# Peptides against a protein of PDB entry 3NZW, part 114

Target 1, 212 residues: chain A of PDB entry 3NZW
Amino acid sequence: TTTLAFRFQGGIIVAVDSRATAGNWVASQTVKKVIEINPFLLGTMAGGAADCQFWETWLGSQCRLHELREKERISVAAASKILSNLVYQYKGAGLSMGTMICGYTRKEGPTIYYVDSDGTRLKGDIFCVGSGQTFAYGVLDSNYKWDLSVEDALYLGKRSILAAAHRDAYSGGSVNLYHVTEDGWIYHGNHDVGELFWKVKEEEGSFNNVIG
Target 2, 222 residues: chain B of PDB entry 3NZW
Amino acid sequence: QFNPYGDNGGTILGIAGEDFAVLAGDTRNITDYSINSRYEPKVFDCGDNIVMSANGFAADGDALVKRFKNSVKWYHFDHNDKKLSINSAARNIQHLLYGKRFFPYYVHTIIAGLDEDGKGAVYSFDPVGSYEREQCRAGGAAASLIMPFLDNQVNFKNQYEPGTNGKVKKPLKYLSVEEVIKLVRDSFTSATERHIQVGDGLEILIVTKDGVRKEFYELKRD

## One batch from the design tools (peptide; made by RFdiffusion4, then SolubleMPNN)

Design b2_p18_5_s4 (from b2_p18_5, 12 letters changed)
Fold by OpenDDE base, seed 2:
Structure b2_p18_5_s4 (fold): chain B 212 residues (1-212), chain C 222 residues (1-222), chain A 18 residues (1-18)
Amino acid sequence: as target 1 above (212 residues)
Amino acid sequence: as target 2 above (222 residues)
Amino acid sequence: VRATFTGAFSLTPLPWDL
């Protein structure tokens, strides 16, 4: 898996691959590694598919209950804390989760929290999570700046996942791309890695380790 | 070292059509190199036009299917005989599986039916309850032999239009029930030839708006 | 994030990792 999220002047970019594996077996190429908790809040999934899917879905329910009780959307801080507190209670039980809770509230603005099954909860501007994270960071950190245009930021997110899909055997399938703004998240499509690779290679003159 | 799990072999396969879905399984049940049964059905009609199979360790599979069938009954009792939708069934099965997260049901679960729009639906589960809706899925012993074939023949992976120099992918289209049944039969006959844990018989459950139909075909018994 | 499932299961099927 390779997931990433970063803050920039235009909000948050979230990009994820779609491969699931069981050892050397490619279990799926089409897994949705982003949960849409609400129109303003996303969760990303890395690690155990069931752990992430189950507990992030549960988190979605807790977030909805908060909205019903408080008549206000849950904060990204509170949502991430709920998940963090839960996984901390399961510490040592063998949960495998590397998640990012990404969203917008009026109080916080665009916000990203990293939450993992070790009980770590980090607020930050840039995270890459998964087996391909270092490959994604290589591209992302090299090209990131706060003042990216929305178009450039979307491309950078997509391009960073593509780099990871190229080098990490456990990442691939497609890139799912999101832009989070004050108006909520916008889905920017599913980009098949097979098609995207050749397109990017041609347009950039990149990936010269592969002969076309 | 004690292992609480067995492996009863077998293979299952689901394919969703436009207005139908199929879930097929061989009828061989094994332990190691011994055939326990040549006819032990592992694909079940669970009511509400939902068919289910949980392939791997048969004791766990049977337990899971029984629990799900019971869940369907209670759903009717609690919700005025409301039909359980396939997506709700999938969520319920996730909870059944994840409820044993720390001592999993050692199975690959597939369900098939129609979604609320009448479109064919196949859902697959890992042992601990992650699930995905797909057009096709193979599970069990010969899944590694069948799944790549389904990628090619159902999802048209790696197929391009002739004369396009690989620039135009073969368009996705739904397959007819007859075409799907052919693919299922070819999958299982091929798997039977190459995998000792697959054979004896093939049972196919076909879900349409008119209900569940069953078909049976002989496989090699060697 | 560690692949925790591969060490826990010696048989197929295996849980999916992301």
Scores: peptide ipSAE 0.277, ipTM 0.767, DockQ to the pose 0.131; fails the geometry check
Fold by OpenDDE base, seed 1:
Structure b2_p18_5_s4 (fold): chain B 212 residues (1-212), chain C 222 residues (1-222), chain A 18 residues (1-18)
Amino acid sequence: as target 1 above (212 residues)
Amino acid sequence: as target 2 above (222 residues)
Amino acid sequence: VRATFTGAFSLTPLPWDL
């Protein structure tokens, strides 16, 4: 898996691959590694597929209960804290989760929290999470600027996942791309890595290690 | 060390069509190299136009299917005989599986049916309850032999339009029930030739708006 | 980092990793 999220002047970009594996077996190329918790809040999935899918779905329920109880949307801080508290209760039980909770609230603005099954909870501007994270960071860190246009930011997110999909055997399939703003998240499509790779190679003159 | 799990072999396969879905399984049940049964059905009609199979350790599979059938029954009691939708069934099965997260059911689960729009639906589950809706899925012993074939023949992976120099993919289209049954039969006959845990018989459950029908085909019995 | 289920028993089928 490779997931990433970053803040920039235009909000948040979230980009993820779609491969699941079971050992050396490619279990799926079409896994949805982003949960749409509400129109303003996303969760990303890395680690155990069931752990992430189950608990982030549960988190969605908790977020909805918060909204019903408090008559306002849950904060990104609070949503991430709920998940963090939950996984911390299971510490040592063998949960495997690396997640980012990304969203917008009026009080916080665009916000990203990293939460993992070790109980780590971090607020930050840039995270890459998964087996391909270092490959994604290589591209992302080299090109990241706060002042990126929305178009350039979307491309950078997509391009970083593509780099990881190319180098990480456990990442691939497609890139799912999101842009989060004050008006909520916008889905920017599913981009097949095979098609995207050749397109990017042609347009950039990149990936010269591949002949074709 | 005590191993609570057995492996009863077998293979299952689901394919979703436009207005139908198919879930198929071989009828061989084995332990190690011994055939326990040549006809032990592992694909079940669970009611509400949902078919289910949980392939791997048969004791766990049977337990899971039984629990799900019971869940369907209780759903009717609690919700005025409301039909359980396939997506709700999938969520329910996730909870059944994940409820044993730390002592999993040793199975690969597939369900098939129609979604609320009448479209064919196949859901696959890992042993601990991760699930995905797909057009096709193979599970069990010969899944590694069949799944790549399904990628090619159902999802048209690595197929391109002639004369396009590989630039235009073969368009996705739904397969007819007859085409799907042919693919299922070819999949299982091929798998039987290469995997000792697959064979004897093939039972296919076809889900349409009119209900569930069953077809049976002999497989190699070696 | 790739996540794998660490359990007392190796499962076949294996849980999916993301």
Scores: peptide ipSAE 0.277, ipTM 0.753, DockQ to the pose 0.128; fails the geometry check
Fold by OpenDDE base, seed 3:
Structure b2_p18_5_s4 (fold): chain B 212 residues (1-212), chain C 222 residues (1-222), chain A 18 residues (1-18)
Amino acid sequence: as target 1 above (212 residues)
Amino acid sequence: as target 2 above (222 residues)
Amino acid sequence: VRATFTGAFSLTPLPWDL
């Protein structure tokens, strides 16, 4: 898996691959590694597929309960804290989760929290999470600026996942791309890595390690 | 070393059509190199137009299917005989699987049915309850032999329009029930030739708006 | 975090890793 999220002047970009594996077996090329918790809040999935899918779905239920009780959408800080508290209770039980909780509230603005099964919870502007994270960081860190246009930021997110899909055997399939603003998240499509690779290679003159 | 799990072999296959879904399984049950049964059905009608199979360790598979059937029964009691939708069934099965997260059911689970729009639906589960809706899925012993074939013949992977120099993919289209049955039969006959844990018989459950139909075909008995 | 299921069982069927 490779997932990333970053803040910039235009909000948040979230980009993820779609490959699942079982050892050396490619279990799926089409897994949804982003959960749409509500119109303003996303969760990303890396690690055990069932652990992430089950507990982030549970988190969605807790976020809805908060909204019903408090008559206000849950903050990104509170949502991430609920998940963090839960996984911490299971510390040592063998949960495998590397998650990002990304969203917008009027109080917080665009916000990203990293939460993992070790009990780590971090607020930040840039995270890459998964087996391909180092490959994604290599591209993302080299090109990231706060002042990116929305178009350039979307491309950078997509391009960073593509780099990871190219080098990480456990990442691939497609890129799912999201833009989060004050008006909520916008889905920017599913981009097949096979087609995207050749397109990017032609347009950039990149990936010169591959002849064709 | 204590190992509570067995492996009873076999293979299952789900394919969704436009207005139907198919879930098929061989009827061979084995332990190691011994055939326990040449006809032990592993694909079940669970009611509400939902068919289910949990392939791997048969004791776990049977337990899971029984629990799900019981869940369907209680759903009717609690919700005034409301039909369980296929997506709700998938969520329920996730909870059944994940409820044993630390001592999993040693199975690959597939369900098939129709979604709320009447479109064919196949859901696949890992042993601990991650799930995905897919157009096709193979599970069990010969899944590695069949799944690449399904990628090519159902999802048209690596197929291109002639004369386009590989630039235009073959367009996706739904398969007819007759085409799906042919693919299922070819998949299982081929798998039987190459895998000792697959054979004897093929049972196919076809789900349509009119209910569940069963078809049976002989496989090689070697 | 590297995504891999480190569960007690390494035999097929295997849990999926993301």
Scores: peptide ipSAE 0.272, ipTM 0.769, DockQ to the pose 0.151; fails the geometry check
Fold by OpenDDE base, seed 5:
Structure b2_p18_5_s4 (fold): chain B 212 residues (1-212), chain C 222 residues (1-222), chain A 18 residues (1-18)
Amino acid sequence: as target 1 above (212 residues)
Amino acid sequence: as target 2 above (222 residues)
Amino acid sequence: VRATFTGAFSLTPLPWDL
C-alpha cells in the first residue's frame, strides 16, 4: 500500500493506491483505501484490510453519533482521537493499521492526523503511509510547496502514488484521488496505473528505466 | 503441536452478470491426499435470493454459513419479513468474520445475488472480514489458476481492439448467462486437470429475479 | 502483520494486506 495526504494553500490532497495482497498473491487491484466518513472527513487505510475497513467504518458510526448527540460535526482532532484510543486498547493484540484522518472543520480548517495501531497519533502537513511510503516521499518532498495550485497539487499526489506503484511490489492497481476543501471532499477519479504510467512517461519524459 | 485448522480443498467461483449472478463450486472434499467425498456441496441458497460459499476448512465454512442463515432468519423476525439486501448481507458477514478476528474462520467467503437495482452482485471476503464487491472472484485451492483467467475473460484484461495498435482496450460488457456458464465450466475443467484438490463434480447456483436455479456437471474423478 | 496466523498454523487462506 501507498497512501498520502498533504496540506497546501488550496486545502488537502489525499491520494491512495488500490492493491491488496496476501503474501505474494495480488488479492485485488480495486480496493477502496479511502473511507468517506462524512462530506468533510476522510479516512485512509494501510495495513490489515479487515482491521482498517472494520474500525474505520466503526469510526464513521462514532462520528455520526457525535453529530446526533452534540448537534455539531465532529472535529478532525476528536475523530482521530476516538480511533487512536480504540486501537491503543488493542495494543499488542495484533491489529495492523496505518491511517490518516483528513478533514475540514470551521474550527480547525484543513487538518491531517496520522493514527497507527501502535497508538501513535500525529498532526502534520505531509504524511505518506504504507510499504511504498518512501517512494512517495521521494517525489512528494522534491516537488512540494505550500503555494501549489490545486491542479499541480492533484497531479503531485497522483504522481507520487505512481512512483510508489512503480517501485513497490505491494502497491499498484489505480490511484484514487481526493481534494478536501472548506466545502468538503471532492473525488477526482480512479486512475489506472497501467494507463497513467505510459501517459506520465510520455508527457514528462520520465521513467527512463523502462524502455517502451 | 496442535493445529485446529484443516484444509478440505476445493474451489469456488462467482461471476456477476447484468441481471443475474452465478456462484459455483466443485463437490470434492479432501484431507491431505485422501478424498473424503466426491459429492459434498459447498454452495448454498441462504434465502432472500442470496447464495453463499465459504471455502477452505469445511468445519469453519459450514459454521459460518449456518450462522449467516440464522442471521437471515432473525433479520426477518426483527424487521417484519423484510428481504435482506445483498449489501446488507455482506456487512453482516463482515461482522460474523471479524467477530472471530483473533481465531478466524479459515475460509475464503463469496456471496452472490442481485443488488437493489436488480443487477448481479458478487462479494468476496478475506478470513477476517474485509470485503469488496467485484464482477468476478475465484476462491480456494485453484483460485490462483482461475482468477487470472477471469481477469482476462470477464474483465477483458490485456485485450485490445484489433487495429488500434494496443491503444484502445476491449470495452467492458456484461456476459450472458450462457457465456458465464461456459466460462465456469472451462475454469473448473481446467483447474481439475492441474490441481488434485479440485474435481468430481461442479455445482452451479444461478441467481435471477425468478430465484435460484442449480445446475450440476461431472468433473474428472481422478 | 499477520500475527493471528503465525506459529504452527497454516498461513493459507491468508487475510488481505493493504
Scores: peptide ipSAE 0.293, ipTM 0.762, DockQ to the pose 0.093; fails the geometry check

Design b2_p18_6_s1 (from b2_p18_6, 5 letters changed)
Fold by OpenDDE base, seed 5:
Structure b2_p18_6_s1 (fold): chain B 212 residues (1-212), chain C 222 residues (1-222), chain A 18 residues (1-18)
Amino acid sequence: as target 1 above (212 residues)
Amino acid sequence: as target 2 above (222 residues)
Amino acid sequence: AFRPVQFWSFGGFTLPRP
């Protein structure tokens, strides 16, 4: 798995692969590793599939309850804290989660929190999470700047996941791409790695380690 | 080391069509290398046009199916006999599985039915409740033998339009019920040839708007 | 015998096997 999120002048880019594995077995190439909690809040999934799906869905319920009780959308900080507190209660039980909670509120603006099953909760501008995270960082860090255009930022997110899919055996399938703004998240499609790789290779003249 | 799990073998397979879904399973039940039964059905009609199988450790599978059937019953009690939708069933099964997250049901679960638009639906679960809706899924002992075949024949993976130099993928299309049944039969006959834990009989449950239909075919008994 | 029915994983984080 490779997931990433980064803040830039245009909001937040979220990009994830879609491969699930069970040991050496490719269980699926089409898994959705982004949960759409509400129109302004996303969660990403790395680690145990069930742990992530179950608890991030649960988180969605908690966020909805917050909205009903407080008559206001939950903050990204609070949403991520709920999840963090939950996993901390299970510390040592064997949960496996590496998540990013990404969203926009009037109070916070565009915000990203990293939350994992070790109890770590971090706010930041750039995170890559999963077995392919270092590959994604290699591309992302080399090209990231705050002033990226939306188009360039979307491409960078997609391109970083592609790099990870190329090098990480546990990443692949497709790239799911999101742009989060003050108006909410926008889904920017499912990009099959099999097609995307050759397109990018041709257009960039990259991936020369592979003979086309 | 505490090992409460057995392995009763077998294989299951789900395929969704346009307005139908199929869930099939062999009827062999084994322990190690011994055949316990040549006809022990493992695919069940759970009501509300939902069929379910939980393949692996049969005791866990049976327990899970019973719990789900009970869940359907209570859903009717609580919601004035409202039909449980397949997506709601999937969510419910997730909770059943994840409720035993730290002592899991040792099974691969597949359900099949129709979604609220009348389209065929197949949901698959890992032992602890992760789930995904898919067009097809094989589970159990011979899943690794069947799934690549389904990738190729249901999802048309690695197939291209002739004369396009590999540039145009074969377009996705729904298969007819007859085509699906053929694929299921070929899958299980092939799996039976290559896996000792698969064989004896094949039971296929077909879900349509008219209900659940059951078909049975003999497999090799060796 | 206990055959491997593994949990699905989204890379980098693994669940313990039964």
Scores: peptide ipSAE 0.326, ipTM 0.798, DockQ to the pose 0.331; fails the geometry check
Fold by OpenDDE base, seed 4:
Structure b2_p18_6_s1 (fold): chain B 212 residues (1-212), chain C 222 residues (1-222), chain A 18 residues (1-18)
Amino acid sequence: as target 1 above (212 residues)
Amino acid sequence: as target 2 above (222 residues)
Amino acid sequence: AFRPVQFWSFGGFTLPRP
C-alpha cells in the first residue's frame, strides 16, 4: 500500500493505490483505500484492511453524530482525535492501522492528521503512509512546493503513487486521486497503473529501467 | 501446541451478472487427506434473495451462516419485514466477523444477490471482515487456480482487440447466465483435476429477481 | 494439509494470520 496526502496553496491532494495483499497473493487490485466520511472529510487506509475499514466507518458514524448533536460539521482535529483515542484504547491488542484524516473546516482550513495504531497522532503538511511510502516520498519531496498549481499538484500526487507502485510489490492496481478544497473533496478518478505507467514513461521519458 | 482451527477444504465462486448473481461451491468436505463427505452443501439461501458461503473451517462457516440467518430474521422483526439489501447484509456480516477480530472465524466468506437497482452483486470478505463488492471472486482451496481465470474470462484482463497492437482493451460486458454457468463448471472441473480438496459435486445457486434457483453437477470423485 | 486463510493487508502494517 501507498497512501499520501499533502497541503499546498490550492488545498489538499490525496492519492492512494488500490492493491490488497495476503502474503504473496494479490487479493485485490481494486480496493478503495479512501473513505469519504463527509463531503469535506476523507480518511485513508493502510495496514489491516478490516481494521481500517471497520474503524474508519465507525469514525464516520461518530462524525455524523457530532453533526447531528452540535449542528456543525466536526473539525478535522476532533475527528482524528476520536480515532486516535479509540486505537489508543486498543493499544497492544494488535490493531494495525496507518491512517490520514484529511479535510476542510472554516475554522481550521485544509488540515491533515496522521493517526496510527501505535497511538501516534500528528498534524502536518505532507505524509506518505504504507509499504511504499519511501518511494512516494522520493518523488514527492523532490517536486513539492507550496505554490504548485492544482493541476501540477494532482499530477504530483498521482506520479508519486505511480513510483511507489513501480517499486513496491505491495502497491499497485490503480491510483485513486482526490482534491480537497473549501467546497469539499473532488474525486479525480481511478487511474490504472498499467496504463498510467506507459503514458507517463512516454510523456516524461522516465522509467528507463523498463525497456518495454 | 493446540490449534483451534481445522481446514475442511473446498472451493467457492461468485460471479455477478447484469440482473443475476451466482454463488457456487463444491460439496467435498475433507480433513487432512480424508474425505468426510462427498455431499456437504456449503452454499446457502439465507432469505431475502441473499446466498452465502463461508469456506474454510466448516465449524466456523456454519456458525457464521447461522448467525447471519438469525440476523436476517431479527431484521424482519425489528423493521416491519423489510427486505434486507445486499449492501446492508454485507455490512452486517462485517460486524459479525469483526466481532471476533481477536479469535477470527477461519473462513473466506462470499455472498451474492441483487443490489437495490436489481443488478447482480457479489461481496467477498476476509476472515476479520474487510469486504469489497466485485464482479467475481473465488475462495477456498483452489482460489489461486480459479481467480486468475476469472480475471481473464469475466473481467477480460489481458485481452485486447485484435489488430490494435494491444492498444485497445476488450470491452467489458455482462455475461449471460448460461455463459456464467459454463465458466463456473469449467472452473470447478479444472480445479478438481489439480486440487485434492475440490471435487465430488458442484452446487450452484443462481439469484434472480424471481428468487433463488439451484443447480447440481457431478464432479470427479477422486 | 492446513491452508492459511489470510487477512487482507493494505501493506505496511501487516497482520499475522491465525
Scores: peptide ipSAE 0.331, ipTM 0.801, DockQ to the pose 0.344
Fold by OpenDDE base, seed 1:
Structure b2_p18_6_s1 (fold): chain B 212 residues (1-212), chain C 222 residues (1-222), chain A 18 residues (1-18)
Amino acid sequence: as target 1 above (212 residues)
Amino acid sequence: as target 2 above (222 residues)
Amino acid sequence: AFRPVQFWSFGGFTLPRP
């Protein structure tokens, strides 16, 4: 798995691969590793598939309850804290989760929190999470600027996941891409790695280690 | 050290069509190399046009299916006989599975039916409740033999239009029920040849708007 | 450890046996 999120002048980019594995077996190439908690809040999934899917869905319910009770959307800080508190209660039980909670509120602006099953909760501008995270960081860090255009930022997110899919055996399938703004998240499509790789190679002149 | 889990072998597969879905399973039940039964059905009609199989350790599978059937019953009691949708069924099964997160059901679960738009639907689950809707899924002992075949024949993976120099993929299209049945039969006959835990009989449940139909075919009985 | 069915993971992780 490779997931990433980063803040820039235009909001937040979230990009994830879609491969699930069971040991050496490719279980699926089409898994959704982003949960759309509400129109302004996303969660990403790395680690145990069921752990992430179950508890982030649960998180969604808690966020909805907050909205109903308080008549206001939950903050990214509070949403991430709920999840963090939950997984911390299960510390040592064997949960496996590496998550990012990404969203926009009027109070916070665009915000990203990293939350994992070890109890770590971090606010930051750039995170890559999963077995392919180091590959994604290689591309992302090399090209990241706060002043990226939305178009360039979207491409950078997609391109970083592609790099990880290329090098990480546990990452692949497709890239799911999101842009989060003050108006909410926008889904920017599913990009099959099999097609995207060759397109990018041709257009950039990259991936020269592969002979087409 | 005592191991509470067994492995009863067998194989299941689901394929969703445009307005139907199929869930099939062999009828062999085995422990190691010993055939316990040549006819032990593992695909079940659970009501509300939902068919289910939980393949792996049969005791866990049977328990899970029974719990789900009970869940369907209680759903009717609590919601004035409302039909349980396939997506809601999937969510319910997730909770059944994840409820035993720390002592899992050792099964690969597949359900099939029609979604609320009348389209074929197949959902697959890992042992602890991760689930996904897919066009096709193989599970069980010979899943590794069948799933690549389904990728090729249902999703047309690695197929290209002739004369395009591999530049144009074969377009996705729904298969007819007859085509799906042929694929299922070919899958299981092939799997039976190469896997000792698959064989004896093939039971296919076909879900349409008109209900659930069952078909049975003999497999190799070696 | 006997594991008749593999758990799905996002990142190559396996869940522990009970």
Scores: peptide ipSAE 0.317, ipTM 0.790, DockQ to the pose 0.282
Fold by OpenDDE base, seed 2:
Structure b2_p18_6_s1 (fold): chain B 212 residues (1-212), chain C 222 residues (1-222), chain A 18 residues (1-18)
Amino acid sequence: as target 1 above (212 residues)
Amino acid sequence: as target 2 above (222 residues)
Amino acid sequence: AFRPVQFWSFGGFTLPRP
């Protein structure tokens, strides 16, 4: 798995692969590793599939309850804290989660929190999470600038996941791409890695380790 | 050291069509190298046009199916006989599975039915409740033999239009019920040839708007 | 313990910190 999120002048880019594995078995190539909690809040999934899917869905319910009770959308800080507190209660039980909670509130602006099953909760501008994270960082860190255009930022997110899919055996399938703004998240499509790879290779003249 | 789990073998397969879905399973039940039964059905009609199979450790599978059937019953009681949708069923099953997160049901669960638009639906679960809606899924002992075949024949993976030099993919299209049944039969006959834990009989449950029908085919009994 | 069915994983059961 490779998930990433980064803040830039235009908001947040979120990009994830779609491969699930069970050992050496590719269980699925089409898994959705982003949960759309509300129109302004996303969660990403790495680690145990069920742990992430179950608890981030639960988180969604908690966020909705907050909205109903407080007549206001939950903050990204609070949403991430709810999840962090939950996983901390299960510390030592064997949960496996590496998540990013990404969203926008008027109070916070575009915000990213990293939350993992060890109880770590980090606020930051750039995170790559999963077995392919180092590959994604290689591309992302090399090209990241705060002043990226939306188009360039979207491409960079997509391109970073592609790099990880290329090098990490546990990443692949497709790239799901999101742009989060003050108006909410926008889904920017599912990009099959097979098609994307050849397109990028041709257009960039990259991936020259592959002859054909 | 006590091992609470067994492996009863078998294989299951779900395929969604446009306005139907199928869930199939062999009827062999084994322990180690011994055949316990040549006819132990593992695909069940759970009501509300939902069929379910939980393949792996049969005791866990049976328990899970019973719990789900009970959930359907209580859903009707609590919601004035409202039909349980396939997506809601999937969520319910997730909770059943994840409720035993730390002592899991050691099964691969597949359900099939129609979504609220009348389209075929197949949902697949891991032992602890991660789930995904898919066009097709194989589970169980011979899943590794069948799933690549389904990738090729249902989702047309690695198929291209002739004469395009691999530039144009074979277009996706729904398969007819007859085509699906053929694929299911071919899958299980092939799996039976190559896997000792698969065989004896094949039971196919077909879900349409008119309800659930069953088909049975003999498999090799060796 | 014998595990006849494996869990699905999104990048393994141990995740490195970012």
Scores: peptide ipSAE 0.330, ipTM 0.806, DockQ to the pose 0.529

